Peptides against a protein of PDB entry 3C2G. Designs and how they scored, part 93

Target 1, 209 residues: chain A of PDB entry 3C2G
Amino acid sequence: IRTFDLLGLLLHDSDAIDGFVRSDGVGAITTVVQYPNNDLIRAGCKLLLQVSDAKALAKTPLENILPFLLRLIEIHPDDEVIYSGTGFLSNVVAHKQHVKDIAIRSNAIFLLHTIISKYPRLDELTDAPKRNRVCEIICNCLRTLNNFLMMWIPTPNGETKTAGPNEKQQVCKFIEIDILKKLMSCLSCEGMDTPGLLELRSTILRSFI

## One batch from the design tools (peptide; made by RFdiffusion4, then SolubleMPNN)

Design b2_p20_3_s3 (from b2_p20_3, 12 letters changed)
Fold by OpenDDE base, seed 5:
Order: C-alpha cells, then sequence, then structure tokens
Structure b2_p20_3_s3 (fold): chain B 209 residues (1-209), chain A 20 residues (1-20)
C-alpha cells in the first residue's frame, strides 16, 4: 500500500509515467493485484489508471496483461476497481490498433456489455456519489466500444478493417433498449464528457447503417 | 534521481508480489 501511495505521488508528469512503464511498472502492478487483497487491488488499479495514457504503452507487450485485467474487471465487485480498470482499458486501446486487437480477441466487447448490464439505471440511484461513479464506469465502457467501432469505419482513403461475424453479433447487443437508455442517462450527469458520448452515439449509428 | 526512486519502488512491488 505505502509503495502504491508513493508512486501515485511521483507519477504526475509524462516523463516519469513513461519511465515507470518502460521499467515494467505495469507488469509489476498486475503481478501484485493477482493476490486476493482488496486494498492492494484497489491501489494497483488506481495506479494503472494514472499511467494508462503513457506513450510507452505502445511499445509494451500487453498480451498477458490485458487478458488478466479483463478477467479482474469481469469478476471484482468493487466499483472503484471497475472504474479504474475500465478507465485503463479505454485509454490503453486509444490510437493503438494492436492493443485493440488483443482486447477484442480477449472477448472485451462482450465484457463491456456485461459490465454495463450489471448496473441499475442511473435514475434508480439516489446516492449522488454512487450514481456518478456508475456513470463514469458506463462512460469508460462506451468510450472503449467507440475505440473498437472506429476500426470498422471507412477511412477517407477507402481502407477499412471488416469486423468478423462474432464481433458484429457482440456489437449488436449494444442496441438493446436497456443499453441505449443507460447511454442516454449518462448525458444527464454533471461533469460527464457529453461531446464524447454524442460522438459514440454517432459512431454506433454509423456502424449499423 | 526520480528515475532511480521509481525503479526502486518497482523493485519493492516485485518483492511484495513474492511475499504474498
Amino acid sequence: as target 1 above (209 residues)
Amino acid sequence: SLEDLIRELIEQLKELAKSL
């Protein structure tokens, strides 16, 4: 715990964060959070989120790390862990085609749907801190989905990757009425990335046209 | 240096992982 707290205080600038990642810091965290200690898991996932935008992650092997994190956020009951893990996922896949491919092969699309489906509608949550945290988790999942869908949108050069039949089927689950209602409910939360959610809505619509 | 301290803290995490 103390080591995580100290790292959290030191890793504020991009150079320090990149240095940590180049030194296998992400691998070290993922090794520690494999143990059934909720305080360590929470602290480790928080630190993962803090370094999740590191440029050095583009050169880091994630083939073993990413499937482990996906399994953790699938099974862990703590919203703080889910928030940090989904936040890490959304950032680490951004602008990295090879990382998107690892995540998709590791059943990430289905997992995102599962996570969103586990939470009640935001209008059913009376506690504002909990409502905001759930909204952030849903937003992280949807932002990750947007990053995946962008791979299958034609570029101006006419080049596009085609989604496989299984990926298409998994994406189709996000047009379920309950999922769409949760997406729309996030637009009503204060401090949310409303432009990003509107972009996702547009991307979803374009993916089904 | 800050880099040396970060490296030391990563090593401490690895040692913690071995002790669990």
Scores: peptide ipSAE 0.356, ipTM 0.879, DockQ to the pose 0.899
Fold by OpenDDE base, seed 3:
Structure b2_p20_3_s3 (fold): chain B 209 residues (1-209), chain A 20 residues (1-20)
Amino acid sequence: as target 1 above (209 residues)
Amino acid sequence: SLEDLIRELIEQLKELAKSL
């Protein structure tokens, strides 16, 4: 815990963050959070989120790290861990085709649906901090989904990757009425990336045409 | 340096992982 707290205080600038990632800091965190200590898991995932936009992640092998993180956020009951983990996922897949491919092969699309599905509707949450955290988690999941869907949108040159039949079926679950209601409820949350959510809505609609 | 401190803290995390 103390080591994570100190790292969290030091890793604020992009050079320090990139230095941490180049020194296998992400691998070190993922090794520590394999143990059933909730305080360590929470602190480790918070630090992962803090370094999740590092440019050095483009050169980091994630084949072992990403499947582990996906399993962690699938089973862990703490919303703070889920928030940090889904935040890391959404950032690390951005602009990195090879990372998207690792995530998809590791059943990430279905997992994102599972995470969104387990939370109540935002209008049923009376506690504002809890409601905001749930909204952020849903937004992280949806942002990650948008990053996946963008791979299958035809470019002006007519070249596009084709989603596999299983991937298409998993994407189709996001047009369920309960998922759409949760997406719409996130648009009503103050301080959320409304333009990003509208972009996702457009991307989802285009994926089904 | 900050880089040296970060490397030391990473090594401390690795040692912590071995002790768990």
Scores: peptide ipSAE 0.361, ipTM 0.880, DockQ to the pose 0.902
Fold by OpenDDE base, seed 4:
Structure b2_p20_3_s3 (fold): chain B 209 residues (1-209), chain A 20 residues (1-20)
Amino acid sequence: as target 1 above (209 residues)
Amino acid sequence: SLEDLIRELIEQLKELAKSL
């Protein structure tokens, strides 16, 4: 725990963050959080989120790291872990086709649906901190989904990946009325990136046209 | 340096990971 706290205080500069990632810091975190200690898991996932935008992640082998993280956020009950893990996922897949492919092969699309489905509607949450955290988790999931869907949108240069039949079926679950209602409820949250959420909604809808 | 401290903390994490 203390080591994670110290790293969290030091890793605010982009060069320091990249240095940490190049030194296999992400691998070190993922090894430590395999221990069944919720405080360690929370601290480790928080640090993962903090370094999740590192440029050096484009050159980091994630074939073992991502499947592990996906399993962790599938089973872990703590919203802080889910927030950090989904935040890491959303950032790490951004602009990295090979990372998107690893996540998708590891059943990430279905997992994102499962995460959104397990939370109540935001209008049913009276506690503002809890409501905001749930909104952020849902937004992280939808941002990750958007990053996946963007691979299958036709570009002017004609090079478009096609989603497999299983991937298409998993994506279709996001048009369920309960999922759409949760997305719409996130648009009403104070301090949220409303333009970003509208983009996500547009991409989801476009993927079904 | 900051870099040296970060490297030391990573090594501490790696050693912790080996002990678990």
Scores: peptide ipSAE 0.353, ipTM 0.877, DockQ to the pose 0.888
Fold by OpenDDE base, seed 2:
Structure b2_p20_3_s3 (fold): chain B 209 residues (1-209), chain A 20 residues (1-20)
Amino acid sequence: as target 1 above (209 residues)
Amino acid sequence: SLEDLIRELIEQLKELAKSL
């Protein structure tokens, strides 16, 4: 815990964050959070989120890290862990085709649906901190989905990857009325990336038309 | 340096992981 807290205080500069990632800091965190200690898992996932936008992650082997993290956020009951883990996932897949491919092969699309599905509607949450945290988790999942869907949108100048049949089927689950209601509920939350959610809506529409 | 401290802290994390 103390080591994570200290790293969290030091890793504010982009160069320091990149230095941490180049030194296999993400691998070190993922090794530590394999221990069944919720405080360590929470602290480690928080630090993962803090470094999740590092440019050095584009050169980091994630073939073992991502499947582990996906499994962690699938089973862990703590919303703080889910928040940090889904935040890490959403950032790490951004602008990195090979990372998106690893995540998709690791059943990430289905997992995102599972995570969104397990939370109640935001209007049923009376505790504002809990409601906001759940909203942030859903937004992280949806942002990750947007990053995946963007791979399959035809660009004027590029070969568009086609989603496989399994990926298409998994994506179709996000047009379920319950998921759409949760998406709409996120638009009403304070501090949410409303432009990003509108972009996702546009991306979803383009993926199904 | 900050880099040295970060490296040391990563090593501490790795050693912690081995002890668990």
Scores: peptide ipSAE 0.360, ipTM 0.880, DockQ to the pose 0.956

Design b2_p20_3_s4 (from b2_p20_3, 9 letters changed)
Fold by OpenDDE base, seed 2:
Structure b2_p20_3_s4 (fold): chain B 209 residues (1-209), chain A 20 residues (1-20)
Amino acid sequence: as target 1 above (209 residues)
Amino acid sequence: SLEELIRELIEELKRFAESL
């Protein structure tokens, strides 16, 4: 725990973050968080989120790391772990086709739906910190979905990858009324990236046209 | 240096992980 806290204080510069990632820091975290200690898992996932936008992640083998993280957020009930894990996922898949493919093969689309489905509507949450955290989690999930859907949107100048039948079926779950209501509730949440959510909405709509 | 400290902390995490 102390080591994670210290790293969290040091890893604010992009070069330091990239240095950490190049030194297999992400692998080290994922190994440590296999220990069944909630405080350790929380601290490790928080640090993962902090380094999740590192450029060096594009060159990091994630075939073992990403499936492990997905499993962790699937089984762990802690909102802080889910927040950090979904945040990491949303950032790490951004602009990285090979990472998107690893995530999708690891059933990430279905997991995102499961996570969103688990949480109540934001209007049912009276505790503001809890409501904000749930909103952030849902936004992380939806941003990750947006990054996946972008691969299958026809572009005038490119070979569009086609979604497999299983992927298509999993994506179709996001048009369920309960999921759409949760998406809409996030648009009214304070401090949310409203433009990003509107972009996601547009991407979802384009995926079904 | 910061790089050396980060490397040391990573090695500490690895050693800790191996001890579990």
Scores: peptide ipSAE 0.278, ipTM 0.835, DockQ to the pose 0.913
Fold by OpenDDE base, seed 3:
Structure b2_p20_3_s4 (fold): chain B 209 residues (1-209), chain A 20 residues (1-20)
Amino acid sequence: as target 1 above (209 residues)
Amino acid sequence: SLEELIRELIEELKRFAESL
């Protein structure tokens, strides 16, 4: 725990963050958080989120790391762990086709739907800090989905990857009325990435036409 | 240096993981 706190205080600049990632720091965190200690898992996932935008992640092998993280956020009950894990996932798949492919093969689309579905409607949450954290988790999931859907949008050049039948079926679950209501409720939250949510709405609509 | 300290802390995490 103390080591994670110290690293969190040191990893504020892009060069230090990239140095940590190049030194297999992400692998070290994922090894440590396999121990069933909630404080350790929370601290480790918070540090993962802090380094999740590192350029060095484009050259890091994620074939073992990403499936582990997906399993962790599937089963862990703590919203702080889910927030950090979904935030890491959203950032690490951005602009990285090979990382998107690893996530999709690891059933990430279905997992994102499961995470959104387990939370109540935001209007049913009276505690503002809890409501905001749930909104952030839903937004992280939806941003990750947008990054996946962007792979299947037809380019003017006619060359697009086609989603497989399983991926199409999993994506279709996001047009359920409950999911759409949660998306719309996130647009009403203060301090949210409203432009990103509007982009996702447009991407979803284009993916189903 | 900061880089050396970060490397040392990563090695501490690895040693801790091996002790579990």
Scores: peptide ipSAE 0.283, ipTM 0.840, DockQ to the pose 0.922
Fold by OpenDDE base, seed 4:
Structure b2_p20_3_s4 (fold): chain B 209 residues (1-209), chain A 20 residues (1-20)
Amino acid sequence: as target 1 above (209 residues)
Amino acid sequence: SLEELIRELIEELKRFAESL
């Protein structure tokens, strides 16, 4: 915990963050959070989120790290762990086709749907901090999904990958009325990136045309 | 042991933090 707190204070500069990642810091965190201590898991996942935009992650082997993180998010009911883990996932897959492929093979699409489905509607949450955290988790899931969907949208200048039949079936679950209502409720939250959420909605809808 | 590995990794993370 203390080590993660200290690292959290020092890892604000992009060069320091890249240095940490090049030194296998993400692997070290992933190993540490295998210990069944909730405070340690929270602190480790928070630090993962803090370094999740590092350029050095493009050269980091994530074949063992990403499946572990997905499993951790699946089994751990803690909102702070889910927030940090889904935030890390959304950032690490951005602009990295090989990382998207690892996540998809590790059943990430189904997991994202499961996470969104477990949370109540935002209008049922009276506590503003809890409501905002749940909204951020849903947004992290949808941003991750958007990054996957973008691979299958035709571009004027390139060959588009096709989604497999299993991936297509899993994506179709996001048009369930409950999921759409939760997305719409996030648009009404104060301080949210409304333009970003509208882009996500547009991409989701276009993926079904 | 898992505990020994955790301690080693924590010390490694500390050494890294001190080098920044």
Scores: peptide ipSAE 0.181, ipTM 0.724, DockQ to the pose 0.069
Fold by OpenDDE base, seed 5:
Structure b2_p20_3_s4 (fold): chain B 209 residues (1-209), chain A 20 residues (1-20)
Amino acid sequence: as target 1 above (209 residues)
Amino acid sequence: SLEELIRELIEELKRFAESL
């Protein structure tokens, strides 16, 4: 725990973050968080989120790391772990086709739906900190989904991957009325990435036309 | 250096993981 706290204090500069990632720091975190200690898992996932936008992640083998993290957020009931893990996922898949492919093969689309479905509607949450955290988690999930959907939207340059039948079926679950209501409720939350949510809404609609 | 300290902390995490 203390080591994670110290790293969290040191990894504010982009060069330091890239240096950490190049030194297999992400692999080290994922190895440590295999130990069933909730405080350790929280601290490790928080540090993962902090380094999740590192350019060095494009050159990091994630074939073992990403499936492990997806499994961790699937089984762990802790909102802080889910927040950090979904945030990491959202950032790490951005602009990285090979990472998106690993995530999709690891059932990430279904997992994102499961996470969103698990939480109550935001209007049912009276505690503002809890409501905000749930909103952030949902936004992380939806941003990740947007990153996946963008692969299958035809671009003028013609190199669009086609979603498989399973992926299409899993994406269709996000137009369920309950999911759409949760998306709309997130738009009313203060401090949320409203432009990103509107982009996702547009992307979802375009995926079904 | 900061780089050396980060490397040392990573090695500490690895050693800790090996002890689990």
Scores: peptide ipSAE 0.294, ipTM 0.844, DockQ to the pose 0.923

Design b2_p20_4_s1 (from b2_p20_4, 9 letters changed)
Fold by OpenDDE base, seed 5:
Formats: sequence, C-alpha cells, structure tokens
Structure b2_p20_4_s1 (fold): chain B 209 residues (1-209), chain A 20 residues (1-20)
Amino acid sequence: as target 1 above (209 residues)
Amino acid sequence: DEELEKLQKELREKLEKWLA
C-alpha cells in the first residue's frame, strides 16, 4: 500500500508516467490488486487512474488487463474503486479503437449501465462528498459510453462501423427513464462533467442519423 | 419532467432507426 502511495508521488509528470507504463507498470498494478485487500485495491486503482492518460498506453497490450479491471469494478461495491476504475476506463478508451473493442468485448456497455443503475439520484444523497463522488462516477460512465458510440458515427463518406445487435440493445437501455433521470441530476453538480448528458445526446443523435 | 420525456422520445426514435 505504501509502495503505491510512493509511486503515485513519483509519477507526477508525463515522462515518468510513460516510463512506468513502458515498464509494464499497469500490469504490475493489476497483479497486485488481485489480492483480496480493500486498501490495496483502492490504492492500486487510484494509481491506475493516475496513469490512465499516458501516451505509452497506446503501445501497451490491454487484452488481459482491461477485462480484469472491468470485472473488479463489477464485483466491488466500493465507490472509490468504481470511481478510479471508471475513470481509468474512460481515459484509456479515448482515441484508441483497439482498446474500445477490448472493452466492448468485455461487456463494458452492460457494466456501465449496471453502475449507473446501482446509484440513486443525486438529489436523494444528502452527503455532499458522497453525492459528488457518485456524480463523478456517472460522468465517467457517460464519457466512456460516448467514446463507444463515436465508433458508429457515420464518416463524411457515409460509411461507419456497425454495432452488433447485442451492443445496440445494450445502448438502448441508457435511454430508460430512470437512467435518464439520474443523468439529469448530474447537471446540478457544479464543477463536474455536467455536459456529459448533453454530449451523450449529441453523440447518439449523430450516431443514429 | 417534460424535457426528460421529450429527450427520451427523441433518443428512442433514433435508436429504433439504428436498430432497423
């Protein structure tokens, strides 16, 4: 645990982070978080979040790492783990088609829906820190979903990748009234990714023209 | 919430076309 904290302090610039990632740092973290220790898992996921936007990740094989993280988020009820994990996911899939594909194959769309469904509306949360954390988690999920949907936006040439039937059905679940209400509640949280819902709307509209 | 219902309707219509 202390080691992760120390590593986090050292990974303060892009070069250091890239160096860590090139040295299979992500793999090392994922190995450590396999141990059934909540504090260790929290620390590891936090560190993953810290390196999640590293340029070197584009060259890192994530075929085994990403599915494991997704499973960890799925089974762990800890808000801090979910926050870090969804943050990692949202960053790592950005602008990387191959990573998006891995995530989708690993049932990420369904997982995102499950996460959002699990949390109450923000107006039902009286504790400000808790409310803010939940808002951040939901926003991470939305950003990730947006990244997935962008794959299916038609190009200027009129061609686009086609989503599979299963993916299409899973995407439809995000427009359920209860889900949308939760997303709308995030707009009331200042300083958060409040444009997320509007961005999602825009992405959906463009994707399905 | 009328705005929410409107949004849901719009998105549903788009998704239905996407699924067709």
Scores: peptide ipSAE 0.027, ipTM 0.589, DockQ to the pose 0.450
Fold by OpenDDE base, seed 3:
Structure b2_p20_4_s1 (fold): chain B 209 residues (1-209), chain A 20 residues (1-20)
Amino acid sequence: as target 1 above (209 residues)
Amino acid sequence: DEELEKLQKELREKLEKWLA
């Protein structure tokens, strides 16, 4: 646990982060968080989030890492783990088609829906830190979904990947009234990164102009 | 609530077309 904390302090610049990733640091973390220690899992996921936007990740095979992380998020009822994990997911899928494919094959769309569904509406949360964390989690989910949808937007000159029927059906679940209410509540949170719903709307609309 | 309803309708229509 202390090791992850110390390591996090050392990874304070992009070069250090890239060096860590190139040395299979992500794989190392995922190996360690397989141990059933909540504090260790929290620390490990936080560290993953910290390195999730590293350029070196583009060259890192994630076929084994990403499914494991998704499963960890699915089964671990910890807001900090879910926050870090969804943050990692949103960053690693960005601008990387092969990573998006891995995530989707690993049932990421359904997982995102499940996560949002499990949390209450923000207006029902009186504790500000809790409310903010939930809002951040929901936003991470929406950003990830948005990244998935972007790959299915038709382009004038080129082959566009087509979403499968299962993926399309799963995406439709996000427009359920209860889900949309939760998403809309995030827009009322001042000081939070809440562009997710608006971005999602824009992406959906652009997909079928 | 009106904004939510409008958004829901718009998204539903687009997604339905997507599924067709």
Scores: peptide ipSAE 0.026, ipTM 0.557, DockQ to the pose 0.396
Fold by OpenDDE base, seed 2:
Structure b2_p20_4_s1 (fold): chain B 209 residues (1-209), chain A 20 residues (1-20)
Amino acid sequence: as target 1 above (209 residues)
Amino acid sequence: DEELEKLQKELREKLEKWLA
């Protein structure tokens, strides 16, 4: 209930969001979602999503928070939790090398594959709200993967990190036919980031040059 | 789906080079 109130207060107020994050708000949410209450978990993850692009997150230690969130997403079947969690992950890793490293060490690449694998093809979903939510989840996963792959693309300055062998193997799982079919099905969803899939494709191709 | 097969082939070939 308190989490819902916080959501209302933080909506569209960047200063309030930053203040919340600087006050260890992300840690507080993480504590709340440890309780076996689905409503609290949903609300907490939704709030995480809302603050996921906060500037203050760049200075927030995530070594304990990210692994916990990843585990939560891994074991929780709730689409709303998965949507919020993958959205959070996508935003927090963006342009933050140290956060990407934490996520990757915490088996994030494999988790993204697992999440996509758990959902049926979009054409098998007759309920439009459900279909749209699944599409959004898959898009969040793809965006996150794209953010990871960008680290391993050679820059004009010649400075690039090299993906480890394990990471490379995990990335290869995304070219499985069943995964690709699910990704392609997202292109048929109205309002979804067709550019995202194309960007991911381009990123993968560039990673090998 | 021919387009999907082409995409898969392209990605596989690139990944093979990446892993080499």
Scores: peptide ipSAE 0.027, ipTM 0.566, DockQ to the pose 0.388
Fold by OpenDDE base, seed 4:
Structure b2_p20_4_s1 (fold): chain B 209 residues (1-209), chain A 20 residues (1-20)
Amino acid sequence: as target 1 above (209 residues)
Amino acid sequence: DEELEKLQKELREKLEKWLA
């Protein structure tokens, strides 16, 4: 745990982060967090989040890592784990089609729905830190979803990847009333990820309506 | 689903306003 914290402090430089990732740091973390220690898992996921936007991840095989992480955030009720995990997911899938595919094959869309469904409405949360964390989690989920949805949005030339029937069905779950309310609530949150929110709002408008 | 349609409409309106 302390090691992860210390490592996190050292991994503030992009080159260092890339070096860590190139050295299979992500794999190492995921190996460590397989042990049933919540603090370790939390710390590991936090570290994953810290390196989640590393350029070196594009060359990192995530076929085993990503499904594991998805399972981890599925089974852990820890908000910090979920926050870090969804943050990692959102970043790692960005601009990487192959990673998106891995995530989708690993039922990421459904998981995102599950996560969003798990949390109460933001307006029901009176504790500001909790509310903020939940908002961040939902935002991470939505950002991830946005990345998925973008694959199926027609390009200016009209070409688009076609979502499979299962994916379509899973995406449709996000237009459920409860989910939509949560989405709207999240969209009302400011200062989280403005560029991401802008893109998300556009994508949602095109995808859900 | 009328409720869903209402919510979707509201969402659209809000998003359109925001995107404008």
Scores: peptide ipSAE 0.024, ipTM 0.571, DockQ to the pose 0.142

Design b2_p20_5_s2 (from b2_p20_5, 8 letters changed)
Fold by OpenDDE base, seed 5:
Structure b2_p20_5_s2 (fold): chain B 209 residues (1-209), chain A 20 residues (1-20)
Amino acid sequence: as target 1 above (209 residues)
Amino acid sequence: SWIEELRKELEEKIKKLLEE
């Protein structure tokens, strides 16, 4: 775990991060977080988040890595792991069609819905640190969803990629009344203004357009 | 498009929620 902490401190510039990723650093982290140690899992996922926007990830095979991470954040109860994992997911799928496809094939759309659904309304959370973390998690999920949705938005010439039946069904889950009420509550809640909440509100609005 | 249809459905649902 100390090694992960030290690595996190050293990976503060883009070149170092790219070097780490090119050396299969993501694979190495993925191997470590398979051990049944919550501290290691937390530290590893945090490190994944730190390298999640690396340019070198475009050249990294994620077919085995991404499904594992998705399963991890599906089953792990720790908000810190979920935060880091969803953050990684949102960043790694950005501007990468092939990664989006891997995520979607690995049931990511449904998972995002599950994660959002498990948390209470923000205005029901009295602990500010907890509320802020939940806010960030929901934001990560919706940013990821938005990255998926953009694949099916028609281009100016009217052409677009067609979503499959399963994808359509899973996306439709996000417009069910219960989840809409939750997201609307994020837009209307008062007395909780934070940079995280502002980002979440912006992300929600982008999801609805 | 499917996305446009989804948007319209979402809009209708939001309107209903705002009326509650």
Scores: peptide ipSAE 0.484, ipTM 0.918, DockQ to the pose 0.758
Fold by OpenDDE base, seed 3:
Structure b2_p20_5_s2 (fold): chain B 209 residues (1-209), chain A 20 residues (1-20)
Amino acid sequence: as target 1 above (209 residues)
Amino acid sequence: SWIEELRKELEEKIKKLLEE
């Protein structure tokens, strides 16, 4: 665990991060976090988040890595792992069609829905750190969803990728009443304003644009 | 488009929720 912490401290510039990624650092981390040690998993996922916006990821094969991470965040109970994992997912799919396709084939849309669904309304959370973390997780999920949705927006020339029936069905789950109520509660809650909540509200609204 | 129709449906549902 201390090793990951030290690595995180050393990876403070874009060149170092890219060098780490080019050396299959993401694969190395994913190998390590397969061990049943929660502290190690937490530290590893945090490190993944730190390198998740690396330019070198565009050239990294993620066919084996991404499905593993998705399974991890599906089953792991630790909010810190979920936060880091969804953050990684959001960043890694950004501007990378190939990665979006891998994620979607690995049932990412449904997973995002599941993650949002498992958390209570923000106004039901009295612990501020917990509430803030939940805000960040939901925000990560919605950012990821938005990255998927943009694939199906028609271009000015009228061309568009077609979502399959399964993808359409999974996306439609996000406009069901229970999810909508939860998201609306994020928009309407008062007395809990934090930078995280502001970002979440912005992300929710962006999903409707 | 499908996405545009989905957004429209979402907006309608939100309006309904706000009226409750």
Scores: peptide ipSAE 0.451, ipTM 0.908, DockQ to the pose 0.694
Fold by OpenDDE base, seed 4:
Structure b2_p20_5_s2 (fold): chain B 209 residues (1-209), chain A 20 residues (1-20)
Amino acid sequence: as target 1 above (209 residues)
Amino acid sequence: SWIEELRKELEEKIKKLLEE
């Protein structure tokens, strides 16, 4: 745990982060967080988030990492783990078609829906830290979703990847009334304006247009 | 496209929600 914290403190430089990633640091973290230690899992996922935008990740095989992380997020109720994990997911799939494909094959779309669904509406949360964290989680989920949706947007040349039937169905879950109400509540909630909420609102709008 | 259809459906649903 302290080791991950220390690493997190040391990995403030992009070159250091890239070096860590090139040395299979992500794989090392994912190995460590497989142990049933909540503190270790939390620390590891936080570290994953810290390195999630590393350029070196483009050269890192994620076929084993992503499914594991997704499963971890699925089964772990810890908001910090979910935050870090969804943040990692969002960043790692960005601009990487191959990684998006891995995530989608690993049921990421459904998972994102599940995560959003399990949290209450932001306006129902009175604890500001909790509300902010939930906001960030939802934002991470939607950013990830947006990254997925980009794959199915027709290019000017008329070329588009076709979503599979399961993918379509899972995406359609995000426009169901309960989720829509939740997302709309994020757009309309007052007195809770934070940078995180603003980002969430922006992300929601990007999902809808 | 499918995504365009999805957007249209979303717009319709949002419109309905706003009218409620």
Scores: peptide ipSAE 0.492, ipTM 0.920, DockQ to the pose 0.738
Fold by OpenDDE base, seed 1:
Structure b2_p20_5_s2 (fold): chain B 209 residues (1-209), chain A 20 residues (1-20)
Amino acid sequence: as target 1 above (209 residues)
Amino acid sequence: SWIEELRKELEEKIKKLLEE
């Protein structure tokens, strides 16, 4: 835990982050978070989030790392782990078709739906820190989903990747009435104006239009 | 396209929700 904190202090610039990633830092973290220690897992996932937009990740094989992280998020009820993990996922799939494919093959779409489904409506959360964290998690999930959806949007040239039947089915789960009501509640909730909520609302709107 | 059909379905569902 202290090591991750120390590493976090050292990773203030892009070069340091890239150096860490090039030295298989992501793999090292994923190895450490395999131990059944919640504090260690939380710290490790937080560090993953910190390096999740590193340029060096484009050259990092994620075939083993990403499925593991998705499984970790799936089985852990810890909001901090889920926040960091979904944040990592959102950033790492951005602008990377290969990584999107790995995530989708690892049932990421279904997982994102599960995560959104398990959390209550924001207006049902009275604790502001908890509410803000849930808001950020949902935002991470939807940003990730939007990154996936971009693959199936036709280009002006008429070229488009076709979604498989499983992918279509999983995406369709996001437009079910219960999910829609939850997302609409995020748009209409009062007394919770935060930067995170603004980002979530923006992300929801991007998903709907 | 499939994504366009999905968008259309979503719009219809949202419209129904707003009417409730």
Scores: peptide ipSAE 0.488, ipTM 0.918, DockQ to the pose 0.750

